Peptides against a protein of PDB entry 3B8E. Designs and how they scored, part 202

Target 1, 230 residues: chain A of PDB entry 3B8E
Amino acid sequence: PFLIFIIANIPLPLGTVTILCIDLGTDMVPAISLAYEQAESDIMKRQPRNPKTDKLVNEQLISMAYGQIGMIQALGGFFTYFVILAENGFLPIHLLGLRVNWDDRWINDVEDSYGQQWTYEQRKIVEFTCHTPFFVTIVVVQWADLVICKTRRNSVFQQGMKNKILIFGLFEETALAAFLSYCPGMGVALRMYPLKPTWWFCAFPYSLLIFVYDEVRKLIIRRRPGGWVE

## One batch from the design tools (peptide; made by RFdiffusion4, then SolubleMPNN)

Design b2_p27_1_s2 (from b2_p27_1, 24 letters changed)
Fold by OpenDDE base, seed 1:
Structure b2_p27_1_s2 (fold): chain B 230 residues (1-230), chain A 27 residues (1-27)
Amino acid sequence: as target 1 above (230 residues)
Amino acid sequence: LEEELEKKAKELLEKAEKLIEEAERER
């Protein structure tokens, strides 16, 4: 998220505190749940022939998987961000390079894509309005990603949700998202304004697309063992 | 409040890192 913010010079989609809440509150329990699933998988596997090399390969695969998950989460968050700003009159193309003027307190006539002028205060309200939906989008995408990561090669429908820790992590993450979204004072403390219930559903199509994409990928891998998609 | 939250977040991160390190040592 931060890299795209720097490269595109768009208004800040997430505050520092919100990022910390994601890193500490949402990523920790999922990471623990995945570590437990891996430990269970490793216990079920015969001792690797070479523990050092197999551990290194496994660590690299995990690191790559986490990196990919983080990238997908960022894409989902940015999608929601652009939708919200577009609904408020700021088209994605117009946001490119707008940061300098957006953050300038002395410019009170920043025009949207339709020629409407926005004061600094109005712009910051819209910016902070994006923080909560962005956070919730990440949480909803994490649900899909966690379910997908549980199944390496098999369909999610075949393995089911047997990991109680994963389920607990999903509930905890959702509870945190609800707390941050609806608790009084979060708008001032975390710059997270209350979320309209409709925005919870904005991420669902994206999560579904990721789920379908991963199922298709796994289907291709199963049909063509040793193909380029491995 | 932000500074306190950042401090608490850092403390939680350090605790989490320690727990992960301990879990890795028990492996």
Scores: peptide ipSAE 0.006, ipTM 0.244, DockQ to the pose 0.020
Fold by OpenDDE base, seed 2:
Structure b2_p27_1_s2 (fold): chain B 230 residues (1-230), chain A 27 residues (1-27)
Amino acid sequence: as target 1 above (230 residues)
Amino acid sequence: LEEELEKKAKELLEKAEKLIEEAERER
């Protein structure tokens, strides 16, 4: 998220402190739950190759999985960010390079895509309005990603939801999201304004698409072992 | 409040690192 913010020079989609809270708080319990999850039956059925190479491959696979999850989460967050800003008159193309004027307190006539002028206060309210939905979107995407990451090759429907630690992690993330979204004072502390309940559903189509994509990916891997899709 | 959150985040990170190390030792 931060890299895209710098490269695209868009308004800040999520506060840096909030990003750190996500990275340190929300991802930890799920990551631990995945680490304790019994090795996929396919991994256990592989005769131990050279233990050194298999350990290295496993570490690389875990690192790649976490990197992919992080990218998917970021994409989901940015999707919600762009939707909210578009609903407020700022189309994605117009946001490119807008940060300089957006963050300038002395510019009170920043135009949206429709020629409406926004004061510094108004545009900061819109920015902070994006922070909470961005966070919630990450949590909702994490629901899908964590369920997906339980198995690399097997369908979620085949392995089921047997990992109690994962379920607990999902509950904790959801509770944290609810707390940060609705607790009084979070607007001042984390620059996260209260979230309308409707925004919880904004991420669901995206999570569903990821889920479907991953199930299709896994199906392809099962049908074509050794393909480039691995 | 930001400092308290940062402190809690550091404590959580340290706990996570310890849990990862313990999980690696059990393997």
Scores: peptide ipSAE 0.005, ipTM 0.251, DockQ to the pose 0.021
Fold by OpenDDE base, seed 4:
Structure b2_p27_1_s2 (fold): chain B 230 residues (1-230), chain A 27 residues (1-27)
Amino acid sequence: as target 1 above (230 residues)
Amino acid sequence: LEEELEKKAKELLEKAEKLIEEAERER
């Protein structure tokens, strides 16, 4: 998120404190839980690790959990960010290079894509309105991504959901998202304004797309062993 | 900030280890 913020010079889509909440509060427990999923021959070349004697997370599982999931999270979050700003009159192309004027307290006539002028206060309300749904979208996308990451070749329906720790992690991150979205004072403390309940569903089409894409990918892998799609 | 992050990471790891032990007992 921050790299795109700097490179594209767009309004900040997510606060630094909220990023820390993702890294520590949402991603860590689910990521660790993947180390204790039932072994799949194409993911793990050995039986499940003993948590008392073996390293909790291997480099391969870390790469899948933090590398691939992190990219998908960013894509999902930015999707919601652009939808919200477009709904408020700021089309994606108009946001490019806008940050300098957006963050300037002395400029009270920043124009949207339709020529409407926005005061500094109005712009900050819209910015902070984006923070919460960006975070919630990441959590909803994680539901899909964490489920698909447990297998490379087998369908989610074939492998099943046997890792209770992963399931618990998904509930924990969802509860954290609800807390940050609706607890009084989060708008001031974390710059996360309360979220309309409808925005919880904004990421569902994206999550469904990820599931479909991954199942198609896995189907191709099963039909063409050793393909470049692995 | 780094110390606080390390502390939180340690707490989460300990929580994960407890959950693993509980899940192993239920098997």
Scores: peptide ipSAE 0.005, ipTM 0.234, DockQ to the pose 0.024
Fold by OpenDDE base, seed 3:
Structure b2_p27_1_s2 (fold): chain B 230 residues (1-230), chain A 27 residues (1-27)
Amino acid sequence: as target 1 above (230 residues)
Amino acid sequence: LEEELEKKAKELLEKAEKLIEEAERER
């Protein structure tokens, strides 16, 4: 998210504090749960041929998994961001390079894509309105990613939700999302305005797509062990 | 707020570690 904000010079889609909440709060417990489950499923069943190389391979696989997950989460969040801004009159093309004027407190006549003038305060309200849905989108996508990453080869339906730590992580992320979205004062403290319940459902298609993609991937791996998709 | 979030993150990490230890004891 932050990289696209810098590169595209668009209005800030997600607050720095909210990014920290994601990185520290939502990603850490899932990371631990996945590390534990991978250690149990793959390492205990395969005698380590070389503990240094197998640890390095596992770290690379974890890093790649987190990198891919993070990219998908970012894409989902940015989609939500662009939809909200478009609904408020700012088309994606118009947002490119707009940050300088957007963040300037002395410019109170920034035009949207339809020629409507927006004051600084109005622009910041719209910006902060994007933060909460962006965060919630990431959390909902993370649910799918956590369920997916639980197993490399087996369907989620075969292993079930036996990992108490994973379940705890999912509840923690959901509770954090609800707290940040609906707790009074979070609009001032975290620049996260209350979320309309409908926006929770906007992320579900992305989570479903990721889930379907991974189940298909796992199905291919099961049918062709040792293929390029591993 | 960042310090409070870091504190909460640490508390959550400690809870996760305890859950891992409990899960290891149950197996």
Scores: peptide ipSAE 0.005, ipTM 0.246, DockQ to the pose 0.026; fails the geometry check

Design b2_p27_1_s3 (from b2_p27_1, 24 letters changed)
Fold by OpenDDE base, seed 3:
Structure b2_p27_1_s3 (fold): chain B 230 residues (1-230), chain A 27 residues (1-27)
Amino acid sequence: as target 1 above (230 residues)
Amino acid sequence: EEEELLERALELLKKAEELIEKAEREL
């Protein structure tokens, strides 16, 4: 999110505080849940590991997983951001380079794609209206990520949702997203305005895409053990 | 203002973590 904000010079799609809430709140419990599940799996599998080769493989797998999933999360968030801004009169092409004028509190006549003038306050309201659905999109995509990270080779349908900590992490992320989206004062405190419930469903296609992608990947790994997709 | 917002966010995160730990103890 932040890199595209800098490169494209567009209005801020996600606030720094919301990024920190994602990194510290939503990613920490999943990481703990995965650490416990890996520890349990490693206790059961007790084969002599070659620490150099297996560390390199794990680092590559982690790097690819975080890199690819993080890109899909970002794409989902940006899609939601561009849809909301387009619904408010700002087409994606018009947003390019607009940040300087957008963030200037002394410019109260910034035109949208239809020639409507927007005050600084109105622009900030629409910007902050994008923060909540961007965050929710990331959380909904993280549900799929958490579920798929549970197993390296087995389908989620084969291993099931037995990890209580994983289930708890999913509920926690959802509760945090609901709290930040609907709690009074979050618009002032975190620059997150209330979200229409319909926007939760806009993220589901991306979660489904990740789930399908990972199931296909796992299917390929099962059919061709030792392939480049491992 | 950004530092104060960050401190508030960190306090909220700590409260969320405490609620999580409490919920984990009750499960």
Scores: peptide ipSAE 0.006, ipTM 0.274, DockQ to the pose 0.033
Fold by OpenDDE base, seed 1:
Structure b2_p27_1_s3 (fold): chain B 230 residues (1-230), chain A 27 residues (1-27)
Amino acid sequence: as target 1 above (230 residues)
Amino acid sequence: EEEELLERALELLKKAEELIEKAEREL
């Protein structure tokens, strides 16, 4: 997220407080839920031929998979951000380079893509209106991530969701997202304004994309055991 | 049992969405 913010010089899509809520609130319970997950029986049965090298290779492959999922999460968040700003009159192309003027308190006539002038206060309301949907998008995408991380090789349809802690993690994450989105005073305290229900659905295509991506990955692994995608 | 747990998780997510929608209608 921040790299695109810096490179594109766009208005800040995700506030510092929202980042802290992701890092401390949404990632912790999922990580715990995954730690309690029974390792896929095939992973435990393969004695590492070389415990040091096979562990390192497996850690690298896991790290790459999580890195790719994180990129899809970020894309989902940015999609939601751009949709919200577009609905408020700021097309994605117009946002490029706008940050300097956007953050300037003395500029009260920043024009949108339709020539409407926006005061500093109005711009900050729109910016903070993006924080909550961005956060919620990450949460919804993390649902798919949690579900797919249960299995390394088998389809979710084959192994199902036996982990009650995982289900609890999904519930807790969703409850946190709801609390941050709808609790009175969050707009002032966390710079997270209430979310319209429609914005929750903006994340679903990306959640589905992660799910499909992981299923395809697992299908490739199953068809080519010992390949580079393992 | 595993499909049932997945269905329950999806139902819980759907209920959470409905609660969110309800909260938004009240705002």
Scores: peptide ipSAE 0.006, ipTM 0.284, DockQ to the pose 0.195; fails the geometry check
Fold by OpenDDE base, seed 2:
Structure b2_p27_1_s3 (fold): chain B 230 residues (1-230), chain A 27 residues (1-27)
Amino acid sequence: as target 1 above (230 residues)
Amino acid sequence: EEEELLERALELLKKAEELIEKAEREL
């Protein structure tokens, strides 16, 4: 997220503090839940043929998979951001390079894609209105990520929802998202304005995409053991 | 304990935000 906003010079899609809340708050319980997952029986039973090479390859593959999932997650957040801004008159193409004028407090006549002028206060309200949906999108996408991270090779349908800690983590993340989205004062404390319930559904296509992606990935791994997609 | 930890984390995050904003204004 942060790199894209710098490169594209767009208005800030997610506050730095909110990013830190994601990194420290939402990822911790999932990480713990995964640590308590019984190692997939196939991973434990397969002695590495070459302990040095196979370990390094496995670490690289895990890193790539997490990187890919993280990219899909970020795309989901940015999609939600662009939809909200478009609904408020700012088309994605118009946002390119707009950050300088957007963040300037002395400019009160920033034009949207339709020629409507926006004051500094008005555009900051729109920006902060994007923070909460972006965060919620990340959480909803993390639901899929947590579910898929249970297994490296087995389908979710094969292993099922046996980990109670994971289920707890899903509820905790959802509760945290609801708290940050609807608790009074979060607009001031975290620059997260209350979210319309309809925006929770904006993330669902991306959660489904991650789910499908991982199931396809796992299917490929099962069909082609030792491929670069592992 | 978790609520207290969350409150402390939120306070720390708020302080960090204030520091970042201050740094951004000084830059």
Scores: peptide ipSAE 0.000, ipTM 0.271, DockQ to the pose 0.035; fails the geometry check
Fold by OpenDDE base, seed 5:
Structure b2_p27_1_s3 (fold): chain B 230 residues (1-230), chain A 27 residues (1-27)
Amino acid sequence: as target 1 above (230 residues)
Amino acid sequence: EEEELLERALELLKKAEELIEKAEREL
């Protein structure tokens, strides 16, 4: 997110507080869930394949998978950001290079894509209205991540939703997202303005994309044991 | 203690954001 903000010179899509809420609030329970699942999978006596080579390959592949998932999450957040700004009159093309004028408190006549002038205060309200949906989009996409991470090789449909830690993580992330989105004063405290319930659905295509991606990956791994996609 | 830590973390973050915004304005 921050790299695209710098490169494209667009208004800030995700605040520092929202980043912390993701890293400390939403990612902790998933990380714990994954650590427990790794421990369970290691306790399940697969015959000792060569522990040195298989560990290094598996760590690299997990890292690559998380990197790709993180990219899909970021794309989902940016999509939600661009949709909200477009609904407020700022088309994605108009946002390119707008940051300098957007962040200047002395410029009160920044034009949107339709020629409407926006004051600094109005622009910052619109910017902060994007932070909450971006965060919520990440949380909704993380639901898919949690569900897919629950299975290393098997389809999600084969293992079912029996992991209590995963269910707890999904509930905690959802509760945190709801709290940050709708609690009075969060707009002032965290620069997270209330979210329309419809924006929760903007992330679903990306959650589905992650789910499809992981199922396809697992299908490839099952069909080509020892291939580059393992 | 966790609420106080969270409040302190939020205050530090606000200060960091203000510093970043200030640095960005000076660039």
Scores: peptide ipSAE 0.000, ipTM 0.267, DockQ to the pose 0.029

Design b2_p27_1_s4 (from b2_p27_1, 24 letters changed)
Fold by OpenDDE base, seed 2:
Structure b2_p27_1_s4 (fold): chain B 230 residues (1-230), chain A 27 residues (1-27)
Amino acid sequence: as target 1 above (230 residues)
Amino acid sequence: LDEELEKRAKELLEKAEELIRKAEEEL
């Protein structure tokens, strides 16, 4: 997210503090889930054929998978961001390079894609209106990620929802999202304004995409053991 | 591995708390 913000020079899609809360709060449960899966996989009697090489390969593959999932999460967040800004009159093309004028407090006549002028206060309200949906989008996408992280090799359909830790993680993230989105004072503390319930559904296509991506990945791993996608 | 993960999680948590503290100091 932050790199795209710098490269595209767009208005800030998510506050730095909120990004940190995501990185520290929401990634903890997936990391714990992975640790448990690794422990469970180590308990699974597959003697590594070559413990040094297989461990290194597995770490690289996990890192690549997480990198890919993280990219899809970011894309989901940015999609929600661009939808909200487009609904408020700012088309994605118009946002490119707009940051300089957007963040300037002395410019009160920033034009949208339709020639409407936006004051500094008005555009900051729109920016902060994007923060909460972006965060919620990440959480909803993480639901799929947690479901994915439950099974390294097996389909979600094969193991079912029996992992209590996964269920707990889903509730924790949802509760955190609800707290940050609706708790009084979060608009001031985190610059996250209350989210309309409709925006929760904006992330569902991306959650589905991640789910499909992982099922396809797992299918490829099952069909081509020892491939670079493992 | 569990101890190393727990150590890394603690280090991440400490880094998190430090970042939150720094962010709170900048507000």
Scores: peptide ipSAE 0.005, ipTM 0.234, DockQ to the pose 0.037
Fold by OpenDDE base, seed 1:
Structure b2_p27_1_s4 (fold): chain B 230 residues (1-230), chain A 27 residues (1-27)
Amino acid sequence: as target 1 above (230 residues)
Amino acid sequence: LDEELEKRAKELLEKAEELIRKAEEEL
């Protein structure tokens, strides 16, 4: 997220505190769930392979998986961010390079894509309005990612949701998202305004697309054992 | 106001960490 913010020079999609809540609150339970599932997979794979090489390969695969998940989460968050700003009159193309003027307290006439002028206070309200939906979008995408990560090669439908840790992780992330979104004072403390329930559903199509993409990917891998994508 | 916000943010982070720790202990 922060890299795209720097490169595109767009208004800040997430506050620093919200980023910390994501890193500490939402990423930890998925990480534990994945670590448990890997440990369970490694226990099942305990044919006497060379433990040093298998550990290194597994650590690299984990690191790549987490890196990809983080990129997918960022894309989902940015999608929601751009939708919210577009609904408020700021098209994605107009946001490019706008940060300097957006963050300037002395500029009270920043124009949107339709020529409407926005005061500094109005711009900051819209910016902070993006924080909560962005966070919730990440959580909803994490649900899909957790379900996807459970199955390395098999369809999610074949393995089922028998992992209690996964279910607990999903519940904890949802509870945290609800707490941060609806607890009184979060708008001031975390710059996260209360989320309309409709915005929870904005991420669902994206999560479904990721789920379908991963199922198709796994289907291709299963149909072509030994292809370049192993 | 920023210092008070930072203090509240730290308190909330500590509470979140404590909740996570409790959840980990129950797991």
Scores: peptide ipSAE 0.007, ipTM 0.233, DockQ to the pose 0.028
Fold by OpenDDE base, seed 4:
Structure b2_p27_1_s4 (fold): chain B 230 residues (1-230), chain A 27 residues (1-27)
Amino acid sequence: as target 1 above (230 residues)
Amino acid sequence: LDEELEKRAKELLEKAEELIRKAEEEL
């Protein structure tokens, strides 16, 4: 998120504190949950034929899968950001390079894509309105990530939701998202204005995409045992 | 790095909890 903000010079889609809340609050419990997760029975039963190469390949595949999921998460967040700004009159193309004027307190006539002029205060309200939905989008996408992480080869539907720690992580992330979205003072403290409940649903297509991606990946692994995708 | 991240995480969580508590007291 922050890299795209710098490169594209767009208004800040997510506050730095909120990013830290994601990185530390939402990712830690999942990581712990994965460490305590009972090793998938098929992973444990199939001892690596070559412990050195198969471990390295496995680590590379896991890292690549997580990297791809992380990109999908970022895309989901940016989608929500662009939708909100578009609903407020700022089309994605118009946002490119707009940051300099957007953040300038002395410019009170920044035009949107429709020629409407926005004061500094109005622009900041819209910016802060984007922060909460962006965060919530990431959390909702992370639900899918967490659910898929418990299985390497088997479908989520085959293994079921047995890890209580993982379930706890999902609730913690959701509670944190609800808190940051609706607690009084978060608009001032974290620059996160209250979220309309409808925006929680904007992330669901991306969560579905992650599920489909992972199920397809796992299906390929199951159909091609010993393939480079394992 | 992980320990430092964990420490920062705890500090952020404590700050968040303190903000929650203050917000609950104001309600």
Scores: peptide ipSAE 0.007, ipTM 0.240, DockQ to the pose 0.061
Fold by OpenDDE base, seed 3:
Structure b2_p27_1_s4 (fold): chain B 230 residues (1-230), chain A 27 residues (1-27)
Amino acid sequence: as target 1 above (230 residues)
Amino acid sequence: LDEELEKRAKELLEKAEELIRKAEEEL
Protein backbone atom coordinates (compact mmCIF):
# COMPACT_ATOMS: atom_id res chain seq x y z
CA PRO B 1 0.00 0.00 0.00
CA PHE B 2 2.54 2.61 1.09
CA LEU B 3 4.90 1.91 -1.83
CA ILE B 4 2.18 2.61 -4.43
CA PHE B 5 1.23 5.76 -2.53
CA ILE B 6 4.84 6.99 -2.85
CA ILE B 7 5.39 5.84 -6.46
CA ALA B 8 2.05 7.00 -7.92
CA ASN B 9 1.86 10.12 -5.72
CA ILE B 10 -1.85 9.46 -5.10
CA PRO B 11 -3.96 10.44 -2.06
CA LEU B 12 -3.18 8.27 0.98
CA PRO B 13 -5.21 5.05 0.59
CA LEU B 14 -4.63 3.81 4.13
CA GLY B 15 -3.67 5.60 7.33
CA THR B 16 -0.32 4.93 8.99
CA VAL B 17 -2.04 3.50 12.08
CA THR B 18 -4.12 1.09 10.03
CA ILE B 19 -0.98 0.09 8.11
CA LEU B 20 0.71 -0.65 11.43
CA CYS B 21 -2.32 -2.66 12.60
CA ILE B 22 -2.24 -4.65 9.35
CA ASP B 23 1.51 -5.17 9.54
CA LEU B 24 1.21 -6.38 13.13
CA GLY B 25 -1.79 -8.58 12.32
CA THR B 26 -0.28 -9.90 9.09
CA ASP B 27 3.08 -10.47 10.80
CA MET B 28 1.50 -12.33 13.72
CA VAL B 29 0.00 -15.12 11.61
CA PRO B 30 3.24 -15.64 9.63
CA ALA B 31 5.31 -15.52 12.83
CA ILE B 32 3.07 -18.15 14.46
CA SER B 33 3.08 -20.24 11.27
CA LEU B 34 6.88 -19.96 10.99
CA ALA B 35 7.33 -20.84 14.66
CA TYR B 36 5.16 -23.93 14.20
CA GLU B 37 6.89 -24.93 10.95
CA GLN B 38 10.29 -24.47 12.59
CA ALA B 39 9.14 -26.58 15.52
CA GLU B 40 7.69 -29.20 13.17
CA SER B 41 10.93 -29.07 11.16
CA ASP B 42 12.94 -29.47 14.39
CA ILE B 43 10.80 -32.50 15.32
CA MET B 44 11.35 -33.90 11.79
CA LYS B 45 15.10 -33.02 11.96
CA ARG B 46 15.55 -36.13 14.09
CA GLN B 47 16.85 -37.42 10.73
CA PRO B 48 20.38 -36.30 9.65
CA ARG B 49 19.61 -33.90 6.75
CA ASN B 50 21.66 -30.68 6.67
CA PRO B 51 19.51 -28.52 9.01
CA LYS B 52 20.83 -25.12 7.82
CA THR B 53 20.08 -25.57 4.10
CA ASP B 54 16.62 -27.08 4.65
CA LYS B 55 15.73 -24.29 7.10
CA LEU B 56 16.89 -21.59 4.64
CA VAL B 57 14.89 -23.16 1.78
CA ASN B 58 11.77 -23.38 3.94
CA GLU B 59 12.15 -19.78 5.17
CA GLN B 60 12.56 -18.59 1.56
CA LEU B 61 9.49 -20.55 0.39
CA ILE B 62 7.41 -19.18 3.27
CA SER B 63 8.68 -15.63 2.63
CA MET B 64 7.79 -15.91 -1.07
CA ALA B 65 4.32 -17.32 -0.29
CA TYR B 66 3.58 -14.51 2.18
CA GLY B 67 5.03 -11.95 -0.22
CA GLN B 68 2.69 -13.14 -3.00
CA ILE B 69 -0.35 -13.18 -0.70
CA GLY B 70 0.59 -9.71 0.58
CA MET B 71 0.71 -8.42 -3.01
CA ILE B 72 -2.78 -9.83 -3.72
CA GLN B 73 -4.06 -8.24 -0.49
CA ALA B 74 -2.59 -4.88 -1.50
CA LEU B 75 -4.13 -5.15 -4.99
CA GLY B 76 -7.52 -5.89 -3.43
CA GLY B 77 -7.24 -2.89 -1.12
CA PHE B 78 -6.20 -0.59 -3.98
CA PHE B 79 -9.08 -1.79 -6.14
CA THR B 80 -11.52 -0.90 -3.36
CA TYR B 81 -9.79 2.47 -2.95
CA PHE B 82 -10.05 3.31 -6.67
CA VAL B 83 -13.72 2.23 -6.79
CA ILE B 84 -14.64 4.51 -3.87
CA LEU B 85 -12.75 7.47 -5.33
CA ALA B 86 -14.30 6.88 -8.76
CA GLU B 87 -17.78 6.81 -7.18
CA ASN B 88 -16.94 10.19 -5.61
CA GLY B 89 -15.85 11.67 -8.97
CA PHE B 90 -12.09 10.94 -8.95
CA LEU B 91 -11.07 8.62 -11.78
CA PRO B 92 -7.79 6.66 -11.29
CA ILE B 93 -5.98 8.64 -14.01
CA HIS B 94 -6.89 11.92 -12.31
CA LEU B 95 -5.45 10.71 -8.98
CA LEU B 96 -1.94 10.29 -10.45
CA GLY B 97 0.19 13.14 -9.13
CA LEU B 98 -2.78 14.74 -7.31
CA ARG B 99 -1.33 14.16 -3.79
CA VAL B 100 0.51 17.48 -3.58
CA ASN B 101 -2.63 19.51 -4.24
CA TRP B 102 -4.80 17.02 -2.34
CA ASP B 103 -2.83 17.43 0.89
CA ASP B 104 -2.52 21.23 0.56
CA ARG B 105 -4.82 22.85 3.12
CA TRP B 106 -4.77 26.16 1.26
CA ILE B 107 -6.14 24.72 -1.99
CA ASN B 108 -9.92 24.48 -1.63
CA ASP B 109 -10.76 24.20 -5.33
CA VAL B 110 -9.23 20.85 -6.38
CA GLU B 111 -11.30 19.66 -9.31
CA ASP B 112 -12.49 16.10 -9.73
CA SER B 113 -12.76 14.29 -13.08
CA TYR B 114 -16.11 16.02 -13.70
CA GLY B 115 -14.98 19.57 -12.86
CA GLN B 116 -16.53 19.64 -9.37
CA GLN B 117 -14.44 21.60 -6.88
CA TRP B 118 -13.56 19.92 -3.59
CA THR B 119 -12.54 21.73 -0.42
CA TYR B 120 -9.70 20.38 1.70
CA GLU B 121 -12.17 19.08 4.28
CA GLN B 122 -14.29 17.33 1.66
CA ARG B 123 -11.19 15.71 0.14
CA LYS B 124 -10.04 14.46 3.54
CA ILE B 125 -13.48 13.00 4.26
CA VAL B 126 -13.31 11.06 0.99
CA GLU B 127 -9.73 9.95 1.74
CA PHE B 128 -10.70 8.75 5.22
CA THR B 129 -13.77 7.04 3.77
CA CYS B 130 -11.32 4.89 1.77
CA HIS B 131 -9.28 3.81 4.83
CA THR B 132 -11.97 1.61 6.41
CA PRO B 133 -12.90 -0.35 3.24
CA PHE B 134 -9.20 -0.83 2.45
CA PHE B 135 -8.60 -2.29 5.92
CA VAL B 136 -11.73 -4.47 5.77
CA THR B 137 -10.68 -5.74 2.33
CA ILE B 138 -7.33 -6.85 3.77
CA VAL B 139 -9.03 -8.58 6.73
CA VAL B 140 -11.45 -10.46 4.45
CA VAL B 141 -8.54 -11.51 2.22
CA GLN B 142 -6.63 -12.66 5.33
CA TRP B 143 -9.56 -14.97 6.15
CA ALA B 144 -8.88 -16.79 2.90
CA ASP B 145 -5.16 -16.93 3.72
CA LEU B 146 -5.86 -18.44 7.15
CA VAL B 147 -8.17 -21.05 5.60
CA ILE B 148 -5.42 -21.86 3.08
CA CYS B 149 -2.84 -22.20 5.86
CA LYS B 150 -5.22 -24.53 7.71
CA THR B 151 -5.64 -26.78 4.66
CA ARG B 152 -1.85 -27.05 4.07
CA ARG B 153 -1.11 -28.69 7.42
CA ASN B 154 -0.08 -32.35 7.14
CA SER B 155 0.37 -33.12 10.86
CA VAL B 156 -2.76 -34.57 12.52
CA PHE B 157 -1.47 -34.32 16.12
CA GLN B 158 -0.51 -30.61 16.04
CA GLN B 159 -3.71 -29.53 14.24
CA GLY B 160 -5.75 -28.85 17.38
CA MET B 161 -3.75 -26.00 18.97
CA LYS B 162 -2.73 -24.54 15.60
CA ASN B 163 -6.42 -24.43 14.71
CA LYS B 164 -7.29 -22.60 17.95
CA ILE B 165 -4.58 -19.97 17.35
CA LEU B 166 -5.70 -19.47 13.73
CA ILE B 167 -9.36 -19.22 14.77
CA PHE B 168 -8.39 -16.80 17.52
CA GLY B 169 -6.44 -14.68 15.00
CA LEU B 170 -9.48 -14.67 12.67
CA PHE B 171 -11.82 -13.57 15.45
CA GLU B 172 -9.39 -10.91 16.61
CA GLU B 173 -8.87 -9.44 13.14
CA THR B 174 -12.65 -9.46 12.59
CA ALA B 175 -13.34 -7.88 15.98
CA LEU B 176 -10.68 -5.24 15.30
CA ALA B 177 -12.18 -4.53 11.86
CA ALA B 178 -15.66 -4.20 13.39
CA PHE B 179 -14.36 -1.98 16.20
CA LEU B 180 -12.43 0.34 13.87
CA SER B 181 -15.33 0.46 11.37
CA TYR B 182 -18.27 1.07 13.73
CA CYS B 183 -17.02 2.39 17.08
CA PRO B 184 -17.99 6.04 17.66
CA GLY B 185 -15.00 8.38 17.50
CA MET B 186 -12.85 6.16 15.22
CA GLY B 187 -13.49 8.55 12.34
CA VAL B 188 -11.76 11.30 14.33
CA ALA B 189 -9.27 9.14 16.22
CA LEU B 190 -8.09 6.80 13.44
CA ARG B 191 -9.38 8.57 10.32
CA MET B 192 -11.63 5.59 9.64
CA TYR B 193 -15.20 6.55 8.84
CA PRO B 194 -18.05 4.03 9.26
CA LEU B 195 -18.28 1.44 6.51
CA LYS B 196 -21.46 0.55 4.67
CA PRO B 197 -22.07 -3.20 5.03
CA THR B 198 -22.06 -3.54 1.21
CA TRP B 199 -18.30 -2.90 1.12
CA TRP B 200 -17.63 -6.12 3.06
CA PHE B 201 -18.96 -8.00 0.04
CA CYS B 202 -16.62 -6.16 -2.37
CA ALA B 203 -13.67 -8.01 -0.80
CA PHE B 204 -15.08 -11.52 -1.42
CA PRO B 205 -13.91 -11.72 -5.08
CA TYR B 206 -10.32 -11.22 -3.86
CA SER B 207 -10.69 -13.87 -1.17
CA LEU B 208 -11.98 -16.19 -3.89
CA LEU B 209 -9.01 -15.24 -6.11
CA ILE B 210 -6.56 -16.17 -3.34
CA PHE B 211 -8.41 -19.44 -2.73
CA VAL B 212 -8.28 -20.30 -6.45
CA TYR B 213 -4.61 -19.28 -6.61
CA ASP B 214 -3.75 -21.58 -3.71
CA GLU B 215 -5.77 -24.50 -5.09
CA VAL B 216 -3.96 -24.09 -8.43
CA ARG B 217 -0.64 -23.95 -6.56
CA LYS B 218 -1.53 -27.12 -4.61
CA LEU B 219 -2.56 -28.80 -7.84
CA ILE B 220 0.81 -27.91 -9.42
CA ILE B 221 2.65 -29.24 -6.33
CA ARG B 222 0.65 -32.48 -6.48
CA ARG B 223 1.43 -32.92 -10.18
CA ARG B 224 5.13 -32.06 -9.78
CA PRO B 225 6.34 -33.25 -6.38
CA GLY B 226 9.74 -31.67 -5.65
CA GLY B 227 9.17 -28.57 -7.81
CA TRP B 228 10.16 -24.97 -6.92
CA VAL B 229 6.61 -24.16 -5.75
CA GLU B 230 6.65 -26.52 -2.70
CA LEU A 1 5.94 -25.02 22.24
CA ASP A 2 2.22 -24.40 22.01
CA GLU A 3 2.25 -22.48 25.30
CA GLU A 4 5.17 -20.36 24.08
CA LEU A 5 3.32 -19.61 20.83
CA GLU A 6 0.17 -18.68 22.72
CA LYS A 7 2.24 -16.41 24.96
CA ARG A 8 3.86 -14.75 21.92
CA ALA A 9 0.45 -14.30 20.30
CA LYS A 10 -0.87 -12.60 23.45
CA GLU A 11 2.20 -10.35 23.61
CA LEU A 12 1.68 -9.33 19.97
CA LEU A 13 -1.99 -8.64 20.70
CA GLU A 14 -1.12 -6.46 23.66
CA LYS A 15 1.39 -4.56 21.50
CA ALA A 16 -1.22 -4.07 18.78
CA GLU A 17 -3.76 -2.78 21.32
CA GLU A 18 -1.13 -0.44 22.76
CA LEU A 19 -0.30 0.91 19.29
CA ILE A 20 -4.01 1.49 18.61
CA ARG A 21 -4.36 3.30 21.93
CA LYS A 22 -1.30 5.49 21.24
CA ALA A 23 -2.65 6.30 17.81
CA GLU A 24 -5.99 7.28 19.33
CA GLU A 25 -4.16 9.59 21.75
CA GLU A 26 -2.17 11.30 18.95
CA LEU A 27 -5.33 12.06 16.99
Scores: peptide ipSAE 0.007, ipTM 0.245, DockQ to the pose 0.068; fails the geometry check

